# Designs tried in a protein design run: peptides against a protein of PDB entry 7PB4. Part 260

Target 1, 105 residues: chain A of PDB entry 7PB4
Amino acid sequence: KMLNIKEYKEKLLSTLGEFLEDHFPLPDRSVKKKKKNIQESSVNLITLHEMLEILINRLFDVPHDPYVKISDSFWPPYVELLLRNGIALRHPEDPTRIRLEAFHQ
Target 2, 218 residues: chain B of PDB entry 7PB4
Amino acid sequence: DALQMAVGYFEKGPIKASQNKDKTLEKHLKTVENVAWKNGLASEEIDILLNIALSGKFGNAVNTRILKCMIPATVISEDSVVKAVSWLCVGKCSGSTKVLFYRWLVAMFDFIDRKEQINLLYGFFFASLQDDALCPYVCHLLYLLTKKENVKPFRVRKLLDLQAKMGMQPHLQALLSLYKFFAPALISVSLPVRKKIYFKNSENLWKTALLAVKQRNR

## One batch from the design tools (peptide; made by RFdiffusion4, then SolubleMPNN)

Design b2_p21_4_s4 (from b2_p21_4, 11 letters changed)
Fold by OpenDDE base, seed 5:
Structure b2_p21_4_s4 (fold): chain B 105 residues (1-105), chain C 218 residues (1-218), chain A 21 residues (1-21)
Amino acid sequence: as target 1 above (105 residues)
Amino acid sequence: as target 2 above (218 residues)
Amino acid sequence: MHEQLLRLMVEELVIITAQLQ
């Protein structure tokens, strides 16, 4: 029984990964507009998959404080996507923090 | 059903011939209040009663009581909220009713089924920031609604001007911090790193009822 | 449509993850 649930979780993660790559890819960095002096803010944006993984892990690892601080690696449109769809919630007292919705509660 | 009779009374209005209009009104108000606080109201009942409360059909005292019992059983229709905002534009409701509506809207925000049309009303809500009585509650609503697309240079200027006029209000700082998050290049001013955002507790009026709604829908 | 599906997939993932705890 537990093995079957683990296998199902892995399959679901794989399916979600493919779905996110197809429908919610990161914007192509290709528009290097050559304006010289804008320091390429070398901030590596994380995928939506990685963002969701962080949020899910935080929800279960720290259930009493399930909020994640929004870093510069969080692409703002992804944050907005999660919030508008009720997948994530903004901290009522700190706009720099979001949590995953506790769908299991 | 007693609730259906009460809702029908408010919808159709008082029948002319009743000598005891005030007693009948009070009876129906109590019926709505009792059901709303015990079980919540259906989305259809909220649609009807919310429209009545903001239309100016009844006096301010009655409208206030109706609005205070707009507690959902499950969900509130976005269409009901859009209709309610339309009545705010007509100006038939009192200033106190407008304040109460924004408090209600913030408190019930999570129970509204959709947000697409409400998001289109962003400009209307933003214009209401100029009202000193509404400003704290409108800031809280905008804090919930604001998307990156809403953060425009003219709105940043208006918020900074408002801050210059009103001082560094916690609710305004909360909204400015969110604006800075979406558009850091538009806000050159160093905002104090406040670890805690304080909105007026709009939820306090409905706290017990909202807890009960959440428990029933689990 | 895709955003609704995203929510459903995440919801299911959370529920399944909770069963493994």
Scores: peptide ipSAE 0.663, ipTM 0.441, DockQ to the pose 0.335
Fold by OpenDDE base, seed 4:
Structure b2_p21_4_s4 (fold): chain B 105 residues (1-105), chain C 218 residues (1-218), chain A 21 residues (1-21)
Amino acid sequence: as target 1 above (105 residues)
Amino acid sequence: as target 2 above (218 residues)
Amino acid sequence: MHEQLLRLMVEELVIITAQLQ
């Protein structure tokens, strides 16, 4: 039983990864921010896959505080995507924190 | 090739300048229909046209006709089906198109090259059981897809709740019986022993075409 | 376009992950 579920999870993760790469890729870094002086803090944006992984892990690792702090690595459109689709929820008191929806509860 | 021109028309859309847009559309649609019913369509053609039929690019009548002629020459790509399901999620297609899609999916199920990704969409299909119009066809699809790993307590509860609301529908009973087979401990209720699993014949629309496909691929 | 599918995939992933714990 557990083996089949693990295999299914792996397949689901793989399919999700491919799906995200195809339909929700990161924007090409080529948008030259015209603003000269701000040191390109080259904040490496994480993929939506990585973002979801972080959120899922937090949901299960710390179920009493399943919230993740939004970092600069979180591409804002991805955050908005997750929120508007009810995949993630914003913390009621701290707008800088989001959690994954507990679909299993 | 006339078919390539027709597919290309649907893919690229109508060129602005044609005064006879409707006649051109009808011509290309008839071309696709004729080839699909006679020879079937290549996997690539199905990929393109299925996507178009569900995208809402054209009107419901056109989409319905396209979807009705999604008859494979050999196989349907699983990726095409996954993409099609993604369009169903967008909600730009009519309820009738959704019903037709599920009927098509059931009818063409054996012609889909792989089922791994489709099985990952199990939860999506299961959620569609709440739609009364879809429920019979979704039950049939789920009956084809369900593995032991898909049978979960929450899904059992949802099916039982649905049965309580809709009554003892043959398609729902068939699915519940399969669930009980895989996970008897999850279903405490006695299900009536049905000698024959009965689903609405989704194949009826394509029966003749499917027979022809099977004959050509022998 | 694919946002609802994303939700469903994530939902399933969460449900499956919960079963492995």
Scores: peptide ipSAE 0.638, ipTM 0.643, DockQ to the pose 0.546; fails the geometry check
Fold by OpenDDE base, seed 3:
Structure b2_p21_4_s4 (fold): chain B 105 residues (1-105), chain C 218 residues (1-218), chain A 21 residues (1-21)
Amino acid sequence: as target 1 above (105 residues)
Amino acid sequence: as target 2 above (218 residues)
Amino acid sequence: MHEQLLRLMVEELVIITAQLQ
């Protein structure tokens, strides 16, 4: 029983990943090198799929503190996307932390 | 060609300046209808027109006619269906359009190229069971989509509650029977052994078209 | 349009994941 559910979860994640790549891709890194010297730390932005995976894992692995700290790898438009759609919630006391909505509760 | 011009008209929308907007609309709609019923539509044409039919861009009568002619030449893209379901969430389409869409989705189910993304929408479809007008068709759709992993205690409870409210409807009983098949321990209630699963013939609207599609794909 | 669908997909995924716990 558990194996089948795990396989199903993995399939759902895979299908979600494909959906996200098609409809919510990261912006092309064609940042035109405007030469301004700011060491734009080449922070590798993570995909929306990776963000959701982190949030889902945190929700279930640490249910008493399901919040993830927003890192520089989190593309701000994705964070806002999740928040405005009620997929994620900000921590009430720390706006730098977000959780996945507990849709199962 | 005439079809491309018609599809392009629906996609771009009516240009404000023409006094004969309604005649132009009707001409293009008839073009789409004629091609769809004779030859079917390409997946790309269905993608465009299906989204238009559900977007609320046109009136309910036009949307209904477009949706009725969403007949594939070969296949329907799963992505088109996913996009269509997204429009149902926005709520810009009429209740009658929603019903027609679910009927269409059931009728065309075998012509959809993939089901992986549609299966992710299981929860959304399941929530739509509460709509009395949609319930028969949603039950049929869920009957086609349901896997063992979808059969959960909370969904069983919701189905039983729905049965208590609506009575022992044939479509609901069919779905419950499938649930019992996958998870007999979750359904203690003795379901009457119906020898035949009965869904409303959603296919009747497209019966001739579906036969033609099957003949072309042989 | 895709945003609402995203919510529904994630909701289903969370519900299914909860069954593993």
Scores: peptide ipSAE 0.649, ipTM 0.626, DockQ to the pose 0.476
Fold by OpenDDE base, seed 2:
Structure b2_p21_4_s4 (fold): chain B 105 residues (1-105), chain C 218 residues (1-218), chain A 21 residues (1-21)
Amino acid sequence: as target 1 above (105 residues)
Amino acid sequence: as target 2 above (218 residues)
Amino acid sequence: MHEQLLRLMVEELVIITAQLQ
């Protein structure tokens, strides 16, 4: 029973990864448009897949404090995407923290 | 090619300057319909036209006609189905279009190349069971999709509640029997032993077309 | 277009993950 569910989860993760790459890719780094003022913060942006993995892991690893601090590696459009679709929730008192929606509850 | 011109018309939309928009639309619809029913459509043509039919770009009558002729020559891309379901979530299509889509999805299920992404949509399809018009077709779809991993206590409760509301429908009983097969401990109720699984519309709108597709791909 | 679908996929993943806990 547990093995089959684990295999199913792995398949879901893989399929989600492919879906995210196809429909929600990171912006191509190649648009070096010359506008000087966007500080190239050398911060490596994480994929939406990696962001979701962090949020899911936090939800189950620390159920009493399921919030993740938004880092500079979090692409702002992805944060907005998750919030506006009710996939994530902002902490009521700390706008720098978000959690995954507890869809299993 | 007449088909390429027709698909291109639906994709790009009507050129503003056409004085006879309705005649042009009808001409292109008939072209698509004729090719689809005679030979089937390529996966790329289905991708384009299925997206158009569910996007709300055209009126319900046009969308219905397009969707009715989504007959594959060989295969349907899973990505096309995922895109189609995404449009159902946005709610730009009519209730009748949703019913037709689920009928189409069940009818064409074996022609979809992969099922990995469709399996992720299980929860969405399951939520659609509450729509009385969709319920028979959604039960059939779920019967085709359900794995042991999908059979959860909360879904069992929802199915039993739905049965209490709607009565012992054959399509719902078929799905419950499958759930009991995968997870007998979750379903304490005695289900009638049905010798034959019965879903409404065993005669789908595409029966003749699907027979022709299967014959061409043998 | 795919935003609502993303939610549904994540929802299923969370539900399945909860069963492994």
Scores: peptide ipSAE 0.628, ipTM 0.646, DockQ to the pose 0.503; fails the geometry check

Design b2_p21_5_s1 (from b2_p21_5, 9 letters changed)
Fold by OpenDDE base, seed 1:
Parts: C-alpha cells; sequence; structure tokens
Structure b2_p21_5_s1 (fold): chain B 105 residues (1-105), chain C 218 residues (1-218), chain A 21 residues (1-21)
C-alpha cells in the first residue's frame, strides 16, 4: 500500500516537473532589456518546481510555522501565480512570508 | 495533399490576403471532415487539430466541427490529450466544447496509446464533477481511470455530498460502486446492487466511425 | 495558462505527502 503511494507520488512529481517546464518556464535571461538602471541583480532565480518543493517541505517539516520567507531567488510572477490560485497564502502580519495551502487538512 | 493543406491552414492560420476567408475555411474544414470520417486521422494530425480546437484560435462553431472529426486512423497520443486538458484550464473554449471534449475522450479512450499521464490528471477530472453539464461524462471517465490509490476519504465525502445535492444519478452510482469495490471500509452506505452500469452513450456521435476504425485495425 | 491544473496537481501532491508521513 505505502509502496504504491510512493510510486504514484514519484510519477506525479515527474509529471509536475515536465508540466512546469512546458507551461511555466523561467523567462529567458537573454532579453537584456537595454533600459539602463536595472541593476543586473545576479540573483539565480529558482524554478517553480524548486519553489513548490521548498513550500511543501516547510509545510510538513515545520507545521507550526509553515511559512517561507520570499527571497530574491523567488521570481515575483511565480509568487503571484501561487497566491492568486490559492496554492499559497501570504502571512497575515508579514507580507514577505508565504505558506503552502494545507490541502490535507 | 488536400489534407496536409487543410491541416496547415488551421495550424498557420489564414493567409491575410485571401478575400474569401470563409469559403477557404469551409473548404479546408470539409476536407478534414471527409478524411476523418472515411479513413480516420493520423496521430500527428489529431495532435495539431485537437490543440487548435481547444486553443480558442477559431470560433466555437469551427472548434466544434474540428473536435467532432477527431477520429483516429489507429491511435491517439496521450500527449495530445494532456495538451488538450491544459487548454481546458486556460478557459478559452466554450462550455459546449468542454462537454464535447469529455464525450470525445470517453468515446476514444481505448484508442489512446497510453494512460499513465492521463491517470495523473485524475484530480483535475474529479474537480470537474462540480460542473452539472460535465458531471455525467466525467463520472464515466473516472470510472475508466479509477485505481485503488485514487479512492481517498476526501473524494468519497465529495461524491456523497454530490449525491446528496443531485440525487441518486446512475453515473454517480456507477462511480460510487467502483469506489466501494476498491475501498469498502470508506463507503458505509448501502449502494443499490445495479446489475448494469448505465452511462450516457457518449459514443453515439462516433459509433459508426469507431466501428469502422475497429474493423480496419483488425 | 493551465493554472487550475497546477493547483490540482499540487493539491494531490500535498495529500500524498500527508499519507506518506
Amino acid sequence: as target 1 above (105 residues)
Amino acid sequence: as target 2 above (218 residues)
Amino acid sequence: MAEELLRLMVEELVILEAELR
């Protein structure tokens, strides 16, 4: 029983990864918008898959404080995507923190 | 050939310069319809045309006609179905197109080459049960897809709540009976022993075509 | 694009994680 659930989870993760790459890829870094003042923040943006992994892990590893601080590696459109779809929730007192929705509760 | 030109027209869109856009569209649509009903379409042609039908590139009437002629010569690619479901999520297709798609998906289910990725979309299909127009066809699809691992307590609750709202619908009873088969401990309610499972005949639109496909592939 | 499917996939994943822990 547990083995089947684990296998199903792994298949779902794989499918999710492919799905995210196809439908929610990071913007190509090559569009150097020539506008002068945007400091090329050398910040490595993480994939939406990596962001979801962080949020899921935090939800289960620290259930009493399931919030993750939004870092510069979090692409703002991904944060907005998760929030507007009810996948993530913003902390009521700290707008720089988000949590995954507890769908299992 | 005429089919390649027709598919290419739908894929690339109308060439701007044609004064008679509607006549050209109708010509290509009839070409696709004629080939699809006579011989079926190749998996690649279905991939292209199915995406077009659900993308909102054309009007609802055109999309409906394209979707009705998505008849395989041999197989339908699972990837084409996954892409199609992705288009349903974008919401550019009409409610009638969604209903037709689910009817098509049930009717063509045996011609889909693989089911692994479709099975991972189980949660998406299950959420569509809340749509009263989709519910009968989604129940049929879920009846075909449901594995023991999909039968969860929260889904049982949702199905029972839906039954309380809609009454004892034959399609819902069929799905609940399957759930009880896989997980009898989750369904304490006595279900009527139905000797025959009755779904709405989604196949009626394609019955003749499907018989022809099965005969050619024997 | 496909945002509803994303939510549903994440929902299923969270449910599966809860069952495995």
Scores: peptide ipSAE 0.647, ipTM 0.647, DockQ to the pose 0.576
Fold by OpenDDE base, seed 4:
Structure b2_p21_5_s1 (fold): chain B 105 residues (1-105), chain C 218 residues (1-218), chain A 21 residues (1-21)
Amino acid sequence: as target 1 above (105 residues)
Amino acid sequence: as target 2 above (218 residues)
Amino acid sequence: MAEELLRLMVEELVILEAELR
């Protein structure tokens, strides 16, 4: 029983990965912000897959505080995507923190 | 090839300069329809055209006609189906197109090369049970897809709630009976023993074409 | 549609994770 669930999860993760690459790719870094002086804080944006992984892990690893702080690596459109679709929720008192929806509860 | 030209037209869209856009569209649509019903379409052609039909690139009438002619020559790629489902989620297709898609999916189910990725979409299909227009066809699809691992307590609750709302629908009873078969402990309610499972005949639109496909692939 | 599918895939993933944990 557990083996089948694990295999199913792995397949789902693979399918999700492909789906995210196809439909929600990171923007090409090519938008040269013309503004000269802003230090290229080369904030490495994480993929939506990585973002979801972080959120899922936090939900289960720290169920009493399932919120993740929005870092500069979080592409704002992904955050908005998750929020508008009810996949994630903002912390009621701290808008810089988001959690995954507890779909299992 | 006339079919390649037609598929290419739908893929690339109308060339700006044609004064007779509607006539050209109709010509290409008829080409696709004729080939699909006579010979079936290659998996690659279905991939392209199915995506177009669900993308909202064309009007509902055109999309409906394209979707009705998604008849395989041999097989349908699972990837094409997954892609199609992704378009259903974007909400650019009409309710009638969604119904037609589920009917198509049920009718063509045996011609889909693999079911592994489609099974991963189980939750998506299950959520579509709440749509009264989709429910009969989704129940049929779920009846085909359901594995023991899909039968979970929350899904049982949702099905029972749906039954309470909609009444004792034959398609819902069929699905519940399958759920009870896989997980009898989750369904305490006595279900009527139906000797014959009756789903709406989704195949009716393609029955003749499917018979022809089966004959060609024998 | 892609966004709704994303939600449903994530929902299923969370449910599966809960069963494994």
Scores: peptide ipSAE 0.654, ipTM 0.648, DockQ to the pose 0.583; fails the geometry check
Fold by OpenDDE base, seed 3:
Structure b2_p21_5_s1 (fold): chain B 105 residues (1-105), chain C 218 residues (1-218), chain A 21 residues (1-21)
Amino acid sequence: as target 1 above (105 residues)
Amino acid sequence: as target 2 above (218 residues)
Amino acid sequence: MAEELLRLMVEELVILEAELR
């Protein structure tokens, strides 16, 4: 049973990865570096897949505080995408924290 | 042993000369039931008995009792399931036996050793959605079996037609949601966001036995 | 359409993860 569920999960994760690459890719870094001298710390944006993995893991690893702090690596359109679709929820008191919806509950 | 004698009785059929055919049948049936619920059955025993239960060799009452005790010790052979499905095509089993079989198949799905041949039967299972008694359990089975390659325009149309006929059934919605997952372009209809996928509890008949099987195989 | 699929996929992953834990 657990093996089959695990295999199914792995297959679903693979399918999700491909789906996310096709439909929700990160914007190409080709935005012209206008040479403004500001040390724009080139924060490496994480993929939507990585973001979801973080959120899923947090939901189950810390069920009493399932919220993840939005970092600079979180591409704002992905955050809005998850919120808009009811996949994630903002913390009621801290808008910088989001959690995955507890679909299993 | 007593189990081998019982399985052999069902396989070979009743010896003509026994005056007490019904008592002998009941004795062997109880033997199978007792072993199945206590320890589970070997894959070979399930192969034989499952085939018998669906072949129409015995009456519906006997077939029902046999099918209810198709509890594996370890695994169920995919070949046994394929053979069982072949009997469904022949139509020698009752409607109640068919329902019970699909419930069993869903309940035991994880204990089937491989799924390659069962996946080839996808079209057959899908056709069985038209049976109102089978539909809830077939939807659950298809939910477990469906791959991207199974999601075809004609099947989407059939599911939507079925939904139009039967209404927004939870089991049908679950399957449609999975279809939309694999092929969004084929399903333009907004599906209600369901927080929980609800299938009829097919496992209820075997819940205790399945827990025991999982504990033994850990 | 893609957004709805994303939700369904994530929902399923959460359910599966709950079953594995």
Scores: peptide ipSAE 0.677, ipTM 0.426, DockQ to the pose 0.348; fails the geometry check
Fold by OpenDDE base, seed 2:
Structure b2_p21_5_s1 (fold): chain B 105 residues (1-105), chain C 218 residues (1-218), chain A 21 residues (1-21)
Amino acid sequence: as target 1 above (105 residues)
Amino acid sequence: as target 2 above (218 residues)
Amino acid sequence: MAEELLRLMVEELVILEAELR
């Protein structure tokens, strides 16, 4: 039973990865539009897959405080996407923290 | 050939300069329809046209006609189906197109090359049970897809709630019976042992075409 | 964007994760 669930999870993760690459890719770094002043904060943006992994891990590893602090590596459109679709919830008192929705509950 | 030109027209879209856009569209649509019903379409042609039909690139009437002629010559790629399902989520297709898609998916299920990725979309299909227009076809699809690992307590609750709302529908009973087979401990309710699982063979719009496909591939 | 499908895939993933822990 557990082996089948694990295999199914691994397959789902693979499919999710491919799906995210196809539908929610990071913006191409190559559009260096020349406008000078936006400090290209050298912050490497993480993929939506990596963001979801962080959120899922936090939900299960720290169930009493399942919130993740939004870092500069979190692409703002991804944060908005997760919130808008009810995948993530913003902390009621701290807008810089988000949690994954507890779908298992 | 005429089919390649027609597929290319739908893929690239109408070239702005054609004065008679509607006549050109109809010509290409008829070409696709004629080939599809006579010989079936290649997997690559289905991949292109199925995505177009669900993307909202064309009007509902055109999308419906394209979807109705998604008849394989041999096989349908699983990837094409996954892409199609992704378009359903974008909400650019009509409710009637969604119904037609699920009917198509059930009708063409045996012609899909693999089921692994489609099985991962189980949750999406299950959520579509809440749509009264989709429910009969989604139940049939889920009946074909359901594995033991898909039978979860929360899904059982949702099915029982749906049965309470909609009554004892034959398609819902068929799915519940399958769930009970895989997980008897989750379903305490005595389901009537229906000997015959009757999914309404909604007139398989493709019955004649599918018979022809099976004859050609023998 | 296939936003609804994303939600459903994540939902399923969370449910599976809960069953494995």
Scores: peptide ipSAE 0.656, ipTM 0.636, DockQ to the pose 0.583

